# Peptides against a protein of PDB entry 7Z53, part 44

Target 1, 150 residues: chain A of PDB entry 7Z53
Amino acid sequence: PRIKNQADCIPFFRSCPACPGSNITIRNQINALTSFVDASMVYGSEEPLARNLRNMSNQLGLLAVNQRFQDNGRALLPFDNLHDDPCLLTNRSARIPCFLAGDTRSSEMPELTSMHTLLLREHNRLATELKSLNPRWDGERLYQEARKIV

## One batch from the design tools (peptide; aimed at target 1 D80)

Design b2_p27_5_s3 (made by RFdiffusion4, then SolubleMPNN; from b2_p27_5, 20 letters changed)
Fold by OpenDDE base, seed 3:
Structure b2_p27_5_s3 (fold): chain B 150 residues (1-150), chain A 27 residues (1-27)
Amino acid sequence: as target 1 above (150 residues)
Amino acid sequence: MYVTSVQADLLRELEQQALAKALLLAL
């Protein structure tokens, strides 16, 4: 969105520095992402985030979806719960929070939002189909097997 | 075939997301 009020400050946080020694001439950030192809953009790179991305209200192995809005009956990404949500700052009237995904950039561009939405839908589709095929599977197994396929 | 299919799906979803965002911003 175009910022109309230039007086507003948008919070921007830099990654923590990796400073193993005293003789460092270049400031590098700590690597916070997984180094292998694991769809971390969907599932997150850390256990707390991964848990927050899951629907823990049942044993269906589903990812969490938006509870306020849907797209013609199709799931949207859940909203994040940020203290100082930059999405709320850009449009105070609409009061639409940033989306929660494994990739924190999911709300930066519509293309990213679209990609993450598709992958979330695909995971939930897979988990649902896997439940149909394997009624005895619990929610953890359904989630992990769907994750392996994505 | 697969890449083109994924691209088509992404384009469709992009359009839907753009529409959804526009609707949400209009409320």
Scores: peptide ipSAE 0.016, ipTM 0.375, DockQ to the pose 0.016
OpenDDE base, seeds 1, 2, 4, 5: peptide ipSAE 0.007, 0.009, 0.008, 0.007; ipTM 0.325, 0.309, 0.334, 0.336; seed 1 fails the geometry check

Design b2_p27_5_s4 (made by RFdiffusion4, then SolubleMPNN; from b2_p27_5, 15 letters changed)
Fold by OpenDDE base, seed 2:
Structure b2_p27_5_s4 (fold): chain B 150 residues (1-150), chain A 27 residues (1-27)
Amino acid sequence: as target 1 above (150 residues)
Amino acid sequence: MYVTSEEADLIRELKIQKEALKALLEA
């Protein structure tokens, strides 16, 4: 049934509508990818955090990556530097510190951790390609343009 | 960003890898 009270509705569009005929009251949806990720979680909601998430050692516009671990050369999320690291305290045997991310929940939810890692890699990939296409762009420009694309 | 099928598979793989890494560190 159609939602009559739209006052409390959050606008969300699944996909483009498809109407098989002119005299129908119910719309069909085309087969499309409707799942999406808000990339804002990658970059942080505050400028100080956003800066800490960046690789500031060069002008490549990259996000910071883990300095201890890689996945066959592929980047992982960097660790945070917390005095009382709750991740270490939660499981002492695992010895995995909390990840530094735009969303603090990245260390709490494996799915979110993985998604954040994916988007980290995508940003760095885009920044690298943008550098190749625009050699004179500085790190800030590369970072911002890659962020817009993600 | 839209999540593709390939990205979903990667997410699952990364979850497995994370658990494997934890296991290695616990050993």
Scores: peptide ipSAE 0.021, ipTM 0.417, DockQ to the pose 0.016
OpenDDE base, seeds 1, 3, 4, 5: peptide ipSAE 0.018, 0.021, 0.000, 0.007; ipTM 0.363, 0.412, 0.230, 0.265

Design b2_p27_6 (made by RFdiffusion4)
Pose (drawn by RFdiffusion4):
Structure b2_p27_6 (pose): chain A 150 residues (1-150), chain P 27 residues (1-27); non-standard residues A16 CSO
Amino acid sequence: as target 1 above (150 residues)
Amino acid sequence: YVDFVFSLMRGRNRSSWERMSERLRQS
């Protein structure tokens, strides 16, 4: 009904196999995230990304927030610096890149981005309250406790 | 193209996305 040219096709990449190039093993695929319901979409599933998501400027246990833009004084997710950045293409003049989150599809829909941004703010809210209660806690403890709650 | 790229980014962390992005460029 839409593509009249049969020489055309819809693009598709096979998933990456767990055992590349093997003739012995039955091909299987890979999960890049923790299977647990653990908010890995907020905090990341790999140690370097997790650090990059954190605010390292103080001992407050916060996740990093966007430094150029706010939503009526509230935090937005930080920008990611991707090589193949699809978000810039949606509006050339706006020059707004994809967001950095615990998962790489946070910018797929604005509706989805809103849920990620919400959980970012909630973490920082909890870490702030926990600091008021327990001033002796360092940045790592505040981070872990808020993460546990979220 | 945008929708396609986002479909490739589903269920991935940064390092896995980087590998998939390299495949996208090589294609």

Design b2_p27_6_s1 (made by RFdiffusion4, then SolubleMPNN; from b2_p27_6, 18 letters changed)
Fold by OpenDDE base, seed 1:
Structure b2_p27_6_s1 (fold): chain B 150 residues (1-150), chain A 27 residues (1-27)
Amino acid sequence: as target 1 above (150 residues)
Amino acid sequence: RVKFLYSLRRGLNLSTARLVEALVRAA
């Protein structure tokens, strides 16, 4: 980060500017995110990210959850694995990395962190309920059906 | 907003109630 005092800072990164060809150059933003309605913030818009957001150790169709921390037994977002993790850089003593979510802004805005957490819990709740109703469904079917409902 | 993220990254000691509270304050 360019700011020297990193205490109480938010590691927010802006997208690159884009100036399409015209008589007057107008600064636009490259859209790296999709709409909230499609729930890509939860599941990821790319296949590699989507796979990393899933719990692939079983056939329950669950999203991955934090392996170090819980909220009174309830799930939290898993940690990301970034080379230059801005969350680690913001508070070196805490040594807590950024969260992994479909939206890369999950650790940049508290409202997004909260919403991602709630929707992750909802997906896992739905997948669990669908498994009880349909014991023969495999993990892929459970994941896709829960995703459709969310 | 800044305090919330700072507390979160110190040890993830926030409960579900604090997450909801953060959403309300951010709205």
Scores: peptide ipSAE 0.017, ipTM 0.365, DockQ to the pose 0.039
OpenDDE base, seeds 2, 3, 4, 5: peptide ipSAE 0.013, 0.013, 0.000, 0.009; ipTM 0.347, 0.277, 0.217, 0.348; seed 2 fails the geometry check

Design b2_p27_6_s2 (made by RFdiffusion4, then SolubleMPNN; from b2_p27_6, 15 letters changed)
Fold by OpenDDE base, seed 1:
Structure b2_p27_6_s2 (fold): chain B 150 residues (1-150), chain A 27 residues (1-27)
Amino acid sequence: as target 1 above (150 residues)
Amino acid sequence: YVDFLYSLRRGLNRSALLEVEALVRAA
């Protein structure tokens, strides 16, 4: 949901205003993040990376999600495939590799990891909703339209 | 934000545990 009372909000370009004086719910936080985040951090600025970030197994226009782990049923970022994975090297016991995102620094900065995770979920939510509204759209159309909204 | 990070960690730990349990059952 969007913030209704705009009097105590700061307008942003991409999504909805941020309201620092209001309690931040998960949904409101996502809206605020999308309003001032470069989409290239989520979708990748290069075509090969962008393709690797997508779920190409269906025509739902979804971004790829982690195939091993979930957050109470919610999506996590997919793992990257790095030969010398710095995340594995920093904590041998955890055995958790670096996440794959549009920004390669996502795993190095936990703040970005959480943000990219939220935006991943938002994209997939939007794509799912768009599929419901437009059942004849193919995966490419769904992906692009969801990307425009995020 | 803090609660979200905590939930992420819990989710990862739970999933890792489930993988271990699956391996034990398959052994």
Scores: peptide ipSAE 0.027, ipTM 0.509, DockQ to the pose 0.025
OpenDDE base, seeds 2, 3, 4, 5: peptide ipSAE 0.018, 0.026, 0.016, 0.021; ipTM 0.445, 0.504, 0.369, 0.464; seed 5 fails the geometry check

Design b2_p27_6_s3 (made by RFdiffusion4, then SolubleMPNN; from b2_p27_6, 15 letters changed)
Fold by OpenDDE base, seed 3:
Structure b2_p27_6_s3 (fold): chain B 150 residues (1-150), chain A 27 residues (1-27)
Amino acid sequence: as target 1 above (150 residues)
Amino acid sequence: RVEFLYSLRRGLNRSELLRVERLLRLA
């Protein structure tokens, strides 16, 4: 659900969805990526997974980020911890584990990986802004409010 | 699925997509 406390809102807007003329099954966004995919693919639809996707080391309401790699200083999805990691088996030369996300397909298609990465960054950006605006909010509040905005 | 992937590629930043692809393929 969207954030309802307007007093604590920051100016962030999603674009309206638009369907291509020949394919109404695909929902595109005019100028915002955050509304392009179901947020459950980013945050996880199950509570245990959702908790594992969060940065629990602080009270900043952040999603967990990759601890080995960054993209020119920008966050990447965290790696999963799979016993038989299919990503390692598929591309043995790259030796890159599967990413952890709300959708297991995140590592299968670079397009989805990119989208989830962008949404990860957006969430963390929003949480950071919310912390600035509401210094007394704890990590849970920041996470939930940022999630509502994404 | 092809149309879905096409829509994603159009909606994403090209540089971001390329960087992720490189990570997955060339690391």
Scores: peptide ipSAE 0.019, ipTM 0.367, DockQ to the pose 0.081
OpenDDE base, seeds 1, 2, 4, 5: peptide ipSAE 0.013, 0.016, 0.006, 0.018; ipTM 0.381, 0.341, 0.294, 0.381; seeds 1, 2, 5 fail the geometry check

Design b2_p27_6_s4 (made by RFdiffusion4, then SolubleMPNN; from b2_p27_6, 15 letters changed)
Fold by OpenDDE base, seed 1:
Structure b2_p27_6_s4 (fold): chain B 150 residues (1-150), chain A 27 residues (1-27)
Amino acid sequence: as target 1 above (150 residues)
Amino acid sequence: YVDFLYSLRRGLNRSALLQVEALVRAA
């Protein structure tokens, strides 16, 4: 359940969440982006895609993360599962598949890749904090609440 | 925009940057 006494809660505001220990420069840019970015780029605009972007292995309301690579312990976007993966086909030596994101252009526009990566991390951070504040919330509630804040 | 891209890039380590750059080369 949602915490009723807000005085005992950490306030979460869209585009202005608390990020202790985060890179201040990066966070400032995220705040600016989330003020006008369409969330569909992160969460997907279609239900099947939205489900594929979620971590369904638990009830933590997290987005799926890359299972092969991390960035100093931080999440990267999961790989897509394309039969004819253009990222693999055009660069055989790199062996890096296309990333899966809400916007299919994420792999084609590397600027978006970085942005989506950071927003993925922010969602999962928020979901984790919400779980701490509301331990009885299930994965669906955590996912939806974090999505509203991002 | 340039400052924005720089700040995003700073948030990624070498391995993450290589992945992004691999996508750039593939695109």
Scores: peptide ipSAE 0.025, ipTM 0.554, DockQ to the pose 0.071
OpenDDE base, seeds 2, 3, 4, 5: peptide ipSAE 0.022, 0.022, 0.019, 0.017; ipTM 0.525, 0.556, 0.393, 0.476

Design b2_p27_7 (made by RFdiffusion4)
Pose (drawn by RFdiffusion4):
Structure b2_p27_7 (pose): chain A 150 residues (1-150), chain P 27 residues (1-27); non-standard residues A16 CSO
Amino acid sequence: as target 1 above (150 residues)
Amino acid sequence: LEVAHHGNVTFDEFKFMIIQTRASKQR
């Protein structure tokens, strides 16, 4: 109904196999995330990304927030610095890149981005309250406690 | 990435899907 040219096709990349190039093993695929319901979409599933998501400027246990833009004084997700950045293509003049989140598909829909941004703010809210209650807690403890709650 | 499709990719929305796929794997 839409593609009249049968020499055309719809693009598709096979998933990455767990045992590349093998003739012995039955091909299986890979999960890049923790299977647990643990908010890995907020905090990341690999240690470097997790650090990059954190605010390292103080001992407050906060996730990093966008430094150029706010939503009526509230935090937005930080930008990611991707090589193949699809978000810039949606509006050339706006030059707004994809967001950095615990998962790489946070910018797929604005509706989805809103849920990520919401959980970012909630973490920082909890970490702030926990600091008021327990002033002796360092940045790592505040981070872990808020993460546990989220 | 292993390409599984065969034929020409002529539509902009399909070219964009390729970019989205690559972008999602940059972790």

Design b2_p27_7_s1 (made by RFdiffusion4, then SolubleMPNN; from b2_p27_7, 16 letters changed)
Fold by OpenDDE base, seed 2:
Structure b2_p27_7_s1 (fold): chain B 150 residues (1-150), chain A 27 residues (1-27)
Amino acid sequence: as target 1 above (150 residues)
Amino acid sequence: LIRADVGLITREEDKLAIIRYLALLQR
């Protein structure tokens, strides 16, 4: 159920509403950006993968983050745990495993990697705020509500 | 909308790691 109480709502929009008198070109661009953000690429389209992308150590509804590296305290995508990790095998000196994301293509395109990282951070931010607003929500509720907002 | 305050990857060490990672994947 959608939060109806404004006091419990986070004023985030999935897409910006069209401003009155706005150029049609702007509207099209906004729609294109909205369509570009596919939640399945972030959260995974398959349930087993989706679970692996979540932080299951608590009831905060968070996505899993990298446990080895951070960007000045900010989250990076978690690493996958592949038996034969092609990222490690391509250059052993680099010692960088493959990232785990909802879509394997996200690690292949720098633009998607960056966007998925930002979306990861945004999800976790939203989940944290939702927890503050709704302290009785469990991790599943927080995760689902944050996912709907992203 | 992604808030600007979530920040991009800015640390040079992390950037280099990602660059190296992506370069490997794109070979």
Scores: peptide ipSAE 0.064, ipTM 0.631, DockQ to the pose 0.053
OpenDDE base, seeds 1, 3, 4, 5: peptide ipSAE 0.033, 0.031, 0.028, 0.034; ipTM 0.609, 0.566, 0.548, 0.595; seed 1 fails the geometry check

Design b2_p27_7_s2 (made by RFdiffusion4, then SolubleMPNN; from b2_p27_7, 13 letters changed)
Fold by OpenDDE base, seed 2:
Structure b2_p27_7_s2 (fold): chain B 150 residues (1-150), chain A 27 residues (1-27)
Amino acid sequence: as target 1 above (150 residues)
Amino acid sequence: LIVAYIGNVTREEDKLAIIRALAELQR
């Protein structure tokens, strides 16, 4: 995303220690292209991951957002909870963990991080708009309908 | 639909342009 306030934003990582090879990143990116049909890079391909990517605290059908950082009030990806977080090891001073997304490479490539962030925001925008148009829809319906549009 | 368009319809050079445009709308 376009970051206007660097002071309250999370730094991007150009490479992840878990994926040191450029060839590996290229292969993974090619494999991920098939996921653009169903946006699984945003929502996750497995149900446990998909649930972890959702905001389950309400019935608004939203994806989870970062609880520590925002970009001028705009959402950022939530953090993952890894035992051996490679992002924390990359820059120990920054102490910023890896992002949680449907694509595990979200913290490895700034371009992916940006795209995932924008699509997160778009989903939440759509869910909010759908809630306004359909006040009786529950969180599951809002989530699914927004997911179809993204 | 948005992701499908970006991933499957656009050329590589156009993908970044679309992302930048979306970022502008998100400001």
Scores: peptide ipSAE 0.037, ipTM 0.574, DockQ to the pose 0.027
OpenDDE base, seeds 1, 3, 4, 5: peptide ipSAE 0.026, 0.026, 0.020, 0.020; ipTM 0.502, 0.546, 0.447, 0.446

Design b2_p27_7_s3 (made by RFdiffusion4, then SolubleMPNN; from b2_p27_7, 13 letters changed)
Fold by OpenDDE base, seed 1:
Structure b2_p27_7_s3 (fold): chain B 150 residues (1-150), chain A 27 residues (1-27)
Amino acid sequence: as target 1 above (150 residues)
Amino acid sequence: LIVGYTGLVTLDEHKLKIIEVLASLQR
């Protein structure tokens, strides 16, 4: 639901407005973030990229997550598979590739990684909840419905 | 390229910082 007190809130079109004086939850923060960012940056604007961002190994409608690292059990963005990965080339000892995101400019704007990560987690959370509520939904339905909510 | 060449050199550092920030949000 929208925040009732609009006097101290920044209006958003895609999500609920944010109120600086309010103690917002992580869920509210994610909603606010989607108001500032095109969701295509998370899901991909083209079908081939969108498929690469999905976990296609099951019918849970999840986005793909990093297979090497987690953040205290929470998901991180998957790594990209670039031939000449600029992240690998700039620091060969670290061996940390660039993250894969829905925008081809993700490597040009590494600060977006945190936002994309939060939205990834939110999508997967929503898909999981939707599966619990609708156990007969297949992966495509879960993915699309979660995407619409984000 | 918004971050430029200098930004590319520090990509791994940025990623580490992002991970730290994300971890702090879960506390």
Scores: peptide ipSAE 0.028, ipTM 0.518, DockQ to the pose 0.053
OpenDDE base, seeds 2, 3, 4, 5: peptide ipSAE 0.024, 0.027, 0.026, 0.029; ipTM 0.502, 0.529, 0.514, 0.533; seeds 2, 3, 5 fail the geometry check

Design b2_p27_7_s4 (made by RFdiffusion4, then SolubleMPNN; from b2_p27_7, 18 letters changed)
Fold by OpenDDE base, seed 2:
Structure b2_p27_7_s4 (fold): chain B 150 residues (1-150), chain A 27 residues (1-27)
Amino acid sequence: as target 1 above (150 residues)
Amino acid sequence: LIRADIGLITREEDKLKVIRILAELER
């Protein structure tokens, strides 16, 4: 993602998730860092999921956003469409489906959900800016370029 | 990144928490 305050910038380095000789904790941390670097928690690591996370209704390269709710006009993560939605089943009166993100845990931890949401907003912002700068880019190009910047 | 004490986001309180966190992240 684009950093607003440079003081908040933390360098991330890509590394092998399976580092020989490292303990399980270190490996898990490396995997988490790799996931973050790839932003797979936002975009998905599998192509079918990645497609479902995109707004395919236009050529703007945007990620899909929630169609029911917004946060004071700002985007929220889209809902998943699970046959047996555990979120709906947990509290039937609330009728709140699970969120759809690249990470299946997006509905399990509010902090993570919030981070995903922020990154989604950033992607869409970047894609919009890139479209302005490059009007002839199609949705695929915009999506990929924004993904690289996030 | 698994917190057993939170559970799934299904309550209004959890939704509000997300909103509050988002506000902090965008501050």
Scores: peptide ipSAE 0.185, ipTM 0.751, DockQ to the pose 0.062
OpenDDE base, seeds 1, 3, 4, 5: peptide ipSAE 0.176, 0.172, 0.083, 0.096; ipTM 0.735, 0.734, 0.669, 0.680; seed 5 fails the geometry check

Design b2_p27_8 (made by RFdiffusion4)
Pose (drawn by RFdiffusion4):
Structure b2_p27_8 (pose): chain A 150 residues (1-150), chain P 27 residues (1-27); non-standard residues A16 CSO
Amino acid sequence: as target 1 above (150 residues)
Amino acid sequence: PYHSLTSYLLKLEAQLSSLESNLSTLS
């Protein structure tokens, strides 16, 4: 009903196999995330991304927030610096890149971005309250405790 | 980092099985 040209096709990349190039093993696929319900969409599933998501400017145990833009004085997710950035294409003049989050699809829908941004703010809220209660806790403890709660 | 749709599918299937097992234990 929409594509009248049968020489055309819809694009598709096979998933990456766990054992590339093998004739012995039955092909299987890979999960890049922790299977646990652990808010890995907020905190990341790989150690470097997790560090990049954290605010390293102080001992407050915060996740990083966007430095150019706010939503009525509240935090937005930080921007990601991707090579193939699809978000810039949606509005050329706006020049607003994709967001950095615990998962790479945070910008797929604004509705989804809103939930990520919400959990970012909640982490920072908890870490702030926990600092008021336990001034002796360093940045790592505040981070881990808030993460545990989220 | 890159996360395929398969990553999300496998993650959600593992979570669903875990939640169904917990409900059975609680019943």

Design b2_p27_8_s1 (made by RFdiffusion4, then SolubleMPNN; from b2_p27_8, 16 letters changed)
Fold by OpenDDE base, seed 1:
Structure b2_p27_8_s1 (fold): chain B 150 residues (1-150), chain A 27 residues (1-27)
Amino acid sequence: as target 1 above (150 residues)
Amino acid sequence: MLQSATSYLLRLLAQKEAAELLKKLLE
């Protein structure tokens, strides 16, 4: 970070600028989200992120879940692996990383965290039910069909 | 994480809708 004294600072990163090929001199932020209502907050807007959000250890079409913590047996959002993790930088005692979700804001507010957790659980529930109904479906189909329902 | 009543209701709604969609997928 540019600021050496981080004791009284919050690491907040400004959005990247959009550089339209126009004569407009007004700075605009890049839109990193899709223009569609496609549950990108759960699944991400980019393929690499989408892949990281998936449980690739099996063929059940599930989203990745937290490996350290559970809520009375219920899944929680997995942790992200950011180089400059703002959650780790702000709360050094707890040492809890930011959550990984399709929306990077998933760790900003408890309400957002809760909603993303709910949708993650719902996806995994749907994928599990779809697997029960269609035992011959592979993980990709299960994931996509669950995603369509969410 | 304690689930709020609102979150519980949202889950119930989602489950109901999902069940209906699942039925449609099987038809």
Scores: peptide ipSAE 0.000, ipTM 0.241, DockQ to the pose 0.037
OpenDDE base, seeds 2, 3, 4, 5: peptide ipSAE 0.000, 0.000, 0.000, 0.000; ipTM 0.265, 0.256, 0.228, 0.303

Design b2_p27_8_s2 (made by RFdiffusion4, then SolubleMPNN; from b2_p27_8, 17 letters changed)
Fold by OpenDDE base, seed 1:
Structure b2_p27_8_s2 (fold): chain B 150 residues (1-150), chain A 27 residues (1-27)
Amino acid sequence: as target 1 above (150 residues)
Amino acid sequence: MLQSDISYLLRDLAQAERLKKLLELLA
């Protein structure tokens, strides 16, 4: 950020421009979100993000969960690893990073955070139940089938 | 400060879960 005084500022970044064609007279922004109703807010719209959202340490098809905090044993969203994390920049004393979700806005409002957390829990619940019903399914199939249901 | 933030989040999550349960009952 160009502004040095961050005591009363919220860091945000300008969207990347879209360059659709030759007669470019109007600056348009790249749409980072999918146009589909595909729960991309949970799973991401790109493969690298989707992989980061998954728990790849086992074959249970689960989404990644917070490793530092839990809600009475219930999962919370994992933290992101942003270089210039706006959550860390706005509250350096608490040292709480922004949450990682399919939607980058997951930490902008508590309501969004709650919904993302709820859907994460639902996915993991479904994956767990699917594993119980289908013990021979691998992690990829469990993840995809749970994703289809969500 | 950490505890406060978590507390707010947990309260919101509880509300969301209650809403989900309500929707499930209506379905």
Scores: peptide ipSAE 0.000, ipTM 0.228, DockQ to the pose 0.039
OpenDDE base, seeds 2, 3, 4, 5: peptide ipSAE 0.000, 0.000, 0.000, 0.000; ipTM 0.222, 0.233, 0.262, 0.230

Design b2_p27_8_s3 (made by RFdiffusion4, then SolubleMPNN; from b2_p27_8, 15 letters changed)
Fold by OpenDDE base, seed 4:
Structure b2_p27_8_s3 (fold): chain B 150 residues (1-150), chain A 27 residues (1-27)
Amino acid sequence: as target 1 above (150 residues)
Amino acid sequence: MLQSLTSYLLRLLAQEKAAELLKKLLE
Protein backbone atom coordinates (compact mmCIF):
# COMPACT_ATOMS: atom_id res chain seq x y z
CA PRO B 1 0.00 0.00 0.00
CA ARG B 2 1.05 3.55 -0.64
CA ILE B 3 0.66 4.51 2.99
CA LYS B 4 2.13 1.97 5.33
CA ASN B 5 0.97 3.41 8.62
CA GLN B 6 -2.76 2.88 8.74
CA ALA B 7 -2.98 5.01 11.84
CA ASP B 8 -2.40 7.99 9.62
CA CYS B 9 -5.25 7.08 7.33
CA ILE B 10 -8.87 8.07 7.26
CA PRO B 11 -10.95 4.94 6.93
CA PHE B 12 -12.28 5.60 3.47
CA PHE B 13 -13.48 2.66 1.45
CA ARG B 14 -14.02 2.67 -2.26
CA SER B 15 -17.42 1.43 -3.30
CA CYS B 16 -17.54 -2.09 -4.60
CA PRO B 17 -17.87 -2.35 -8.34
CA ALA B 18 -20.94 -3.76 -9.95
CA CYS B 19 -20.46 -6.93 -11.90
CA PRO B 20 -19.71 -6.26 -15.55
CA GLY B 21 -22.28 -8.65 -16.90
CA SER B 22 -22.70 -6.84 -20.18
CA ASN B 23 -20.93 -4.53 -22.58
CA ILE B 24 -20.57 -2.05 -19.79
CA THR B 25 -17.01 -0.83 -19.68
CA ILE B 26 -17.64 1.89 -17.15
CA ARG B 27 -17.07 0.99 -13.56
CA ASN B 28 -20.29 1.42 -11.66
CA GLN B 29 -20.63 1.00 -7.96
CA ILE B 30 -23.02 -1.39 -6.33
CA ASN B 31 -26.06 0.22 -4.84
CA ALA B 32 -26.01 -0.91 -1.25
CA LEU B 33 -28.83 1.33 -0.09
CA THR B 34 -31.81 0.13 -2.09
CA SER B 35 -32.53 -2.84 -4.29
CA PHE B 36 -34.18 -0.88 -7.09
CA VAL B 37 -34.86 2.58 -8.39
CA ASP B 38 -37.26 3.86 -5.78
CA ALA B 39 -36.55 7.58 -5.71
CA SER B 40 -34.81 7.18 -2.39
CA MET B 41 -33.28 10.57 -2.99
CA VAL B 42 -36.75 11.89 -2.22
CA TYR B 43 -38.06 9.33 0.21
CA GLY B 44 -34.93 8.30 2.02
CA SER B 45 -33.26 4.95 2.15
CA GLU B 46 -33.82 4.31 5.83
CA GLU B 47 -37.07 3.98 7.67
CA PRO B 48 -36.44 6.66 10.30
CA LEU B 49 -35.61 9.21 7.66
CA ALA B 50 -38.52 8.13 5.53
CA ARG B 51 -40.87 8.67 8.43
CA ASN B 52 -39.45 12.10 9.08
CA LEU B 53 -40.05 12.99 5.47
CA ARG B 54 -43.71 12.10 5.70
CA ASN B 55 -46.60 14.11 6.97
CA MET B 56 -47.71 11.86 9.76
CA SER B 57 -50.36 14.22 11.08
CA ASN B 58 -52.97 12.79 8.76
CA GLN B 59 -53.79 9.82 6.56
CA LEU B 60 -53.28 11.52 3.23
CA GLY B 61 -49.97 9.90 2.41
CA LEU B 62 -48.27 13.24 1.91
CA LEU B 63 -44.68 14.21 2.32
CA ALA B 64 -43.88 16.80 4.91
CA VAL B 65 -43.72 20.36 3.65
CA ASN B 66 -42.23 23.58 4.88
CA GLN B 67 -44.31 25.15 7.60
CA ARG B 68 -42.76 28.58 7.41
CA PHE B 69 -42.54 29.31 3.72
CA GLN B 70 -44.42 28.63 0.54
CA ASP B 71 -43.82 29.47 -3.08
CA ASN B 72 -46.98 31.23 -4.16
CA GLY B 73 -49.01 28.64 -2.35
CA ARG B 74 -46.82 25.77 -3.48
CA ALA B 75 -45.04 23.54 -1.05
CA LEU B 76 -41.36 23.78 -0.27
CA LEU B 77 -39.09 21.23 1.29
CA PRO B 78 -39.36 21.01 5.03
CA PHE B 79 -36.51 22.21 7.13
CA ASP B 80 -34.23 19.81 8.85
CA ASN B 81 -33.41 20.03 12.52
CA LEU B 82 -29.73 19.33 12.35
CA HIS B 83 -27.49 20.01 15.25
CA ASP B 84 -25.00 22.60 14.10
CA ASP B 85 -26.94 23.10 10.90
CA PRO B 86 -24.47 24.21 8.25
CA CYS B 87 -27.11 26.28 6.51
CA LEU B 88 -27.71 28.26 9.64
CA LEU B 89 -23.99 28.74 9.99
CA THR B 90 -23.65 30.00 6.43
CA ASN B 91 -26.16 32.81 6.69
CA ARG B 92 -26.82 33.61 10.29
CA SER B 93 -29.00 36.58 9.50
CA ALA B 94 -31.47 34.70 7.37
CA ARG B 95 -31.67 31.84 9.84
CA ILE B 96 -32.85 29.41 7.20
CA PRO B 97 -32.08 25.81 8.09
CA CYS B 98 -31.08 23.14 5.65
CA PHE B 99 -33.82 21.34 3.85
CA LEU B 100 -34.85 17.85 4.76
CA ALA B 101 -34.99 15.36 1.92
CA GLY B 102 -34.09 11.78 1.22
CA ASP B 103 -30.84 13.04 -0.20
CA THR B 104 -28.72 14.70 2.44
CA ARG B 105 -27.26 16.88 -0.28
CA SER B 106 -30.59 18.54 -0.97
CA SER B 107 -29.29 21.84 0.33
CA GLU B 108 -25.85 21.76 -1.24
CA MET B 109 -26.90 23.27 -4.53
CA PRO B 110 -30.03 24.92 -5.88
CA GLU B 111 -30.45 22.34 -8.59
CA LEU B 112 -30.85 19.58 -6.06
CA THR B 113 -33.14 21.70 -3.95
CA SER B 114 -35.33 22.44 -6.92
CA MET B 115 -35.45 18.84 -8.04
CA HIS B 116 -36.39 17.59 -4.63
CA THR B 117 -38.97 20.32 -4.29
CA LEU B 118 -40.45 19.36 -7.60
CA LEU B 119 -40.62 15.71 -6.72
CA LEU B 120 -42.09 16.48 -3.33
CA ARG B 121 -44.78 18.56 -4.97
CA GLU B 122 -45.48 15.86 -7.48
CA HIS B 123 -45.73 13.22 -4.82
CA ASN B 124 -48.18 15.29 -2.86
CA ARG B 125 -50.15 16.03 -5.99
CA LEU B 126 -50.32 12.38 -6.85
CA ALA B 127 -51.22 11.36 -3.34
CA THR B 128 -53.98 13.93 -3.29
CA GLU B 129 -55.36 12.75 -6.59
CA LEU B 130 -55.13 9.15 -5.52
CA LYS B 131 -57.02 10.00 -2.37
CA SER B 132 -59.79 11.59 -4.37
CA LEU B 133 -60.02 8.53 -6.56
CA ASN B 134 -59.71 6.09 -3.69
CA PRO B 135 -61.24 7.56 -0.58
CA ARG B 136 -60.86 4.28 1.26
CA TRP B 137 -57.11 4.15 0.91
CA ASP B 138 -55.17 4.84 4.04
CA GLY B 139 -52.17 7.08 4.28
CA GLU B 140 -49.66 4.30 3.89
CA ARG B 141 -51.17 3.02 0.69
CA LEU B 142 -51.50 6.50 -0.72
CA TYR B 143 -47.89 7.22 0.10
CA GLN B 144 -46.62 4.00 -1.43
CA GLU B 145 -48.69 4.27 -4.57
CA ALA B 146 -47.64 7.85 -5.11
CA ARG B 147 -44.08 6.79 -4.50
CA LYS B 148 -44.37 4.11 -7.16
CA ILE B 149 -45.48 6.66 -9.69
CA VAL B 150 -42.75 9.16 -8.87
CA MET A 1 -32.56 26.44 -19.30
CA LEU A 2 -31.45 22.94 -18.49
CA GLN A 3 -33.09 23.09 -15.12
CA SER A 4 -36.36 24.26 -16.58
CA LEU A 5 -36.28 21.60 -19.22
CA THR A 6 -35.57 18.91 -16.68
CA SER A 7 -38.40 20.13 -14.54
CA TYR A 8 -40.72 20.20 -17.48
CA LEU A 9 -39.80 16.70 -18.53
CA LEU A 10 -40.21 15.39 -15.04
CA ARG A 11 -43.64 16.91 -14.82
CA LEU A 12 -44.63 15.39 -18.10
CA LEU A 13 -43.34 12.03 -17.05
CA ALA A 14 -45.20 12.21 -13.80
CA GLN A 15 -48.37 13.24 -15.53
CA GLU A 16 -48.03 10.41 -17.95
CA LYS A 17 -47.60 7.88 -15.21
CA ALA A 18 -50.48 9.33 -13.31
CA ALA A 19 -52.65 9.20 -16.37
CA GLU A 20 -51.76 5.59 -16.93
CA LEU A 21 -52.66 4.76 -13.39
CA LEU A 22 -55.94 6.57 -13.72
CA LYS A 23 -56.77 4.65 -16.84
CA LYS A 24 -56.05 1.39 -15.10
CA LEU A 25 -58.21 2.35 -12.18
CA LEU A 26 -61.10 3.24 -14.44
CA GLU A 27 -60.96 0.02 -16.41
Scores: peptide ipSAE 0.007, ipTM 0.279, DockQ to the pose 0.047
OpenDDE base, seeds 1, 2, 3, 5: peptide ipSAE 0.006, 0.005, 0.000, 0.000; ipTM 0.282, 0.287, 0.248, 0.322

Design b2_p27_8_s4 (made by RFdiffusion4, then SolubleMPNN; from b2_p27_8, 17 letters changed)
Fold by OpenDDE base, seed 5:
Structure b2_p27_8_s4 (fold): chain B 150 residues (1-150), chain A 27 residues (1-27)
Amino acid sequence: as target 1 above (150 residues)
Amino acid sequence: MLQSLQSYLLRKLAQKELEEKLKELLE
């Protein structure tokens, strides 16, 4: 059930009830934010963000990559398009925007940036391989299957 | 320190791209 009183409550749901087996007296919980293994740091937890993280210019099921920079031919995280970009505010001379990832903290530490970059690369690698193995798969299926594997 | 290094590397990459573009224009 959705929280109706929006003034007093934060409508944030992380789990939902589950009744495994024949034991109906014990209420268990399942993840309600993401599907399968929680890789929300890569894909986001909301559809609009997930869409922004995808390369929608083709049907290869790839995640979006940086268009300005590469790491010796390897993909980097795309830049975000924030109105008040904190990365631009903290270093005005470098003029490097924050990275866009499923986790907004991707730009807080280089370690997170690196991990998210690796996972992005892995997704794109998987999607590419899946396309090779299944030429008839469309971009959506490629994306979802790669996502399931990651 | 790592953040500053990252920024530095990104600037270096940008410079390299610019240099390559300039070379292309001069050829």
Scores: peptide ipSAE 0.006, ipTM 0.339, DockQ to the pose 0.013
OpenDDE base, seeds 1, 2, 3, 4: peptide ipSAE 0.000, 0.000, 0.000, 0.000; ipTM 0.304, 0.197, 0.215, 0.190

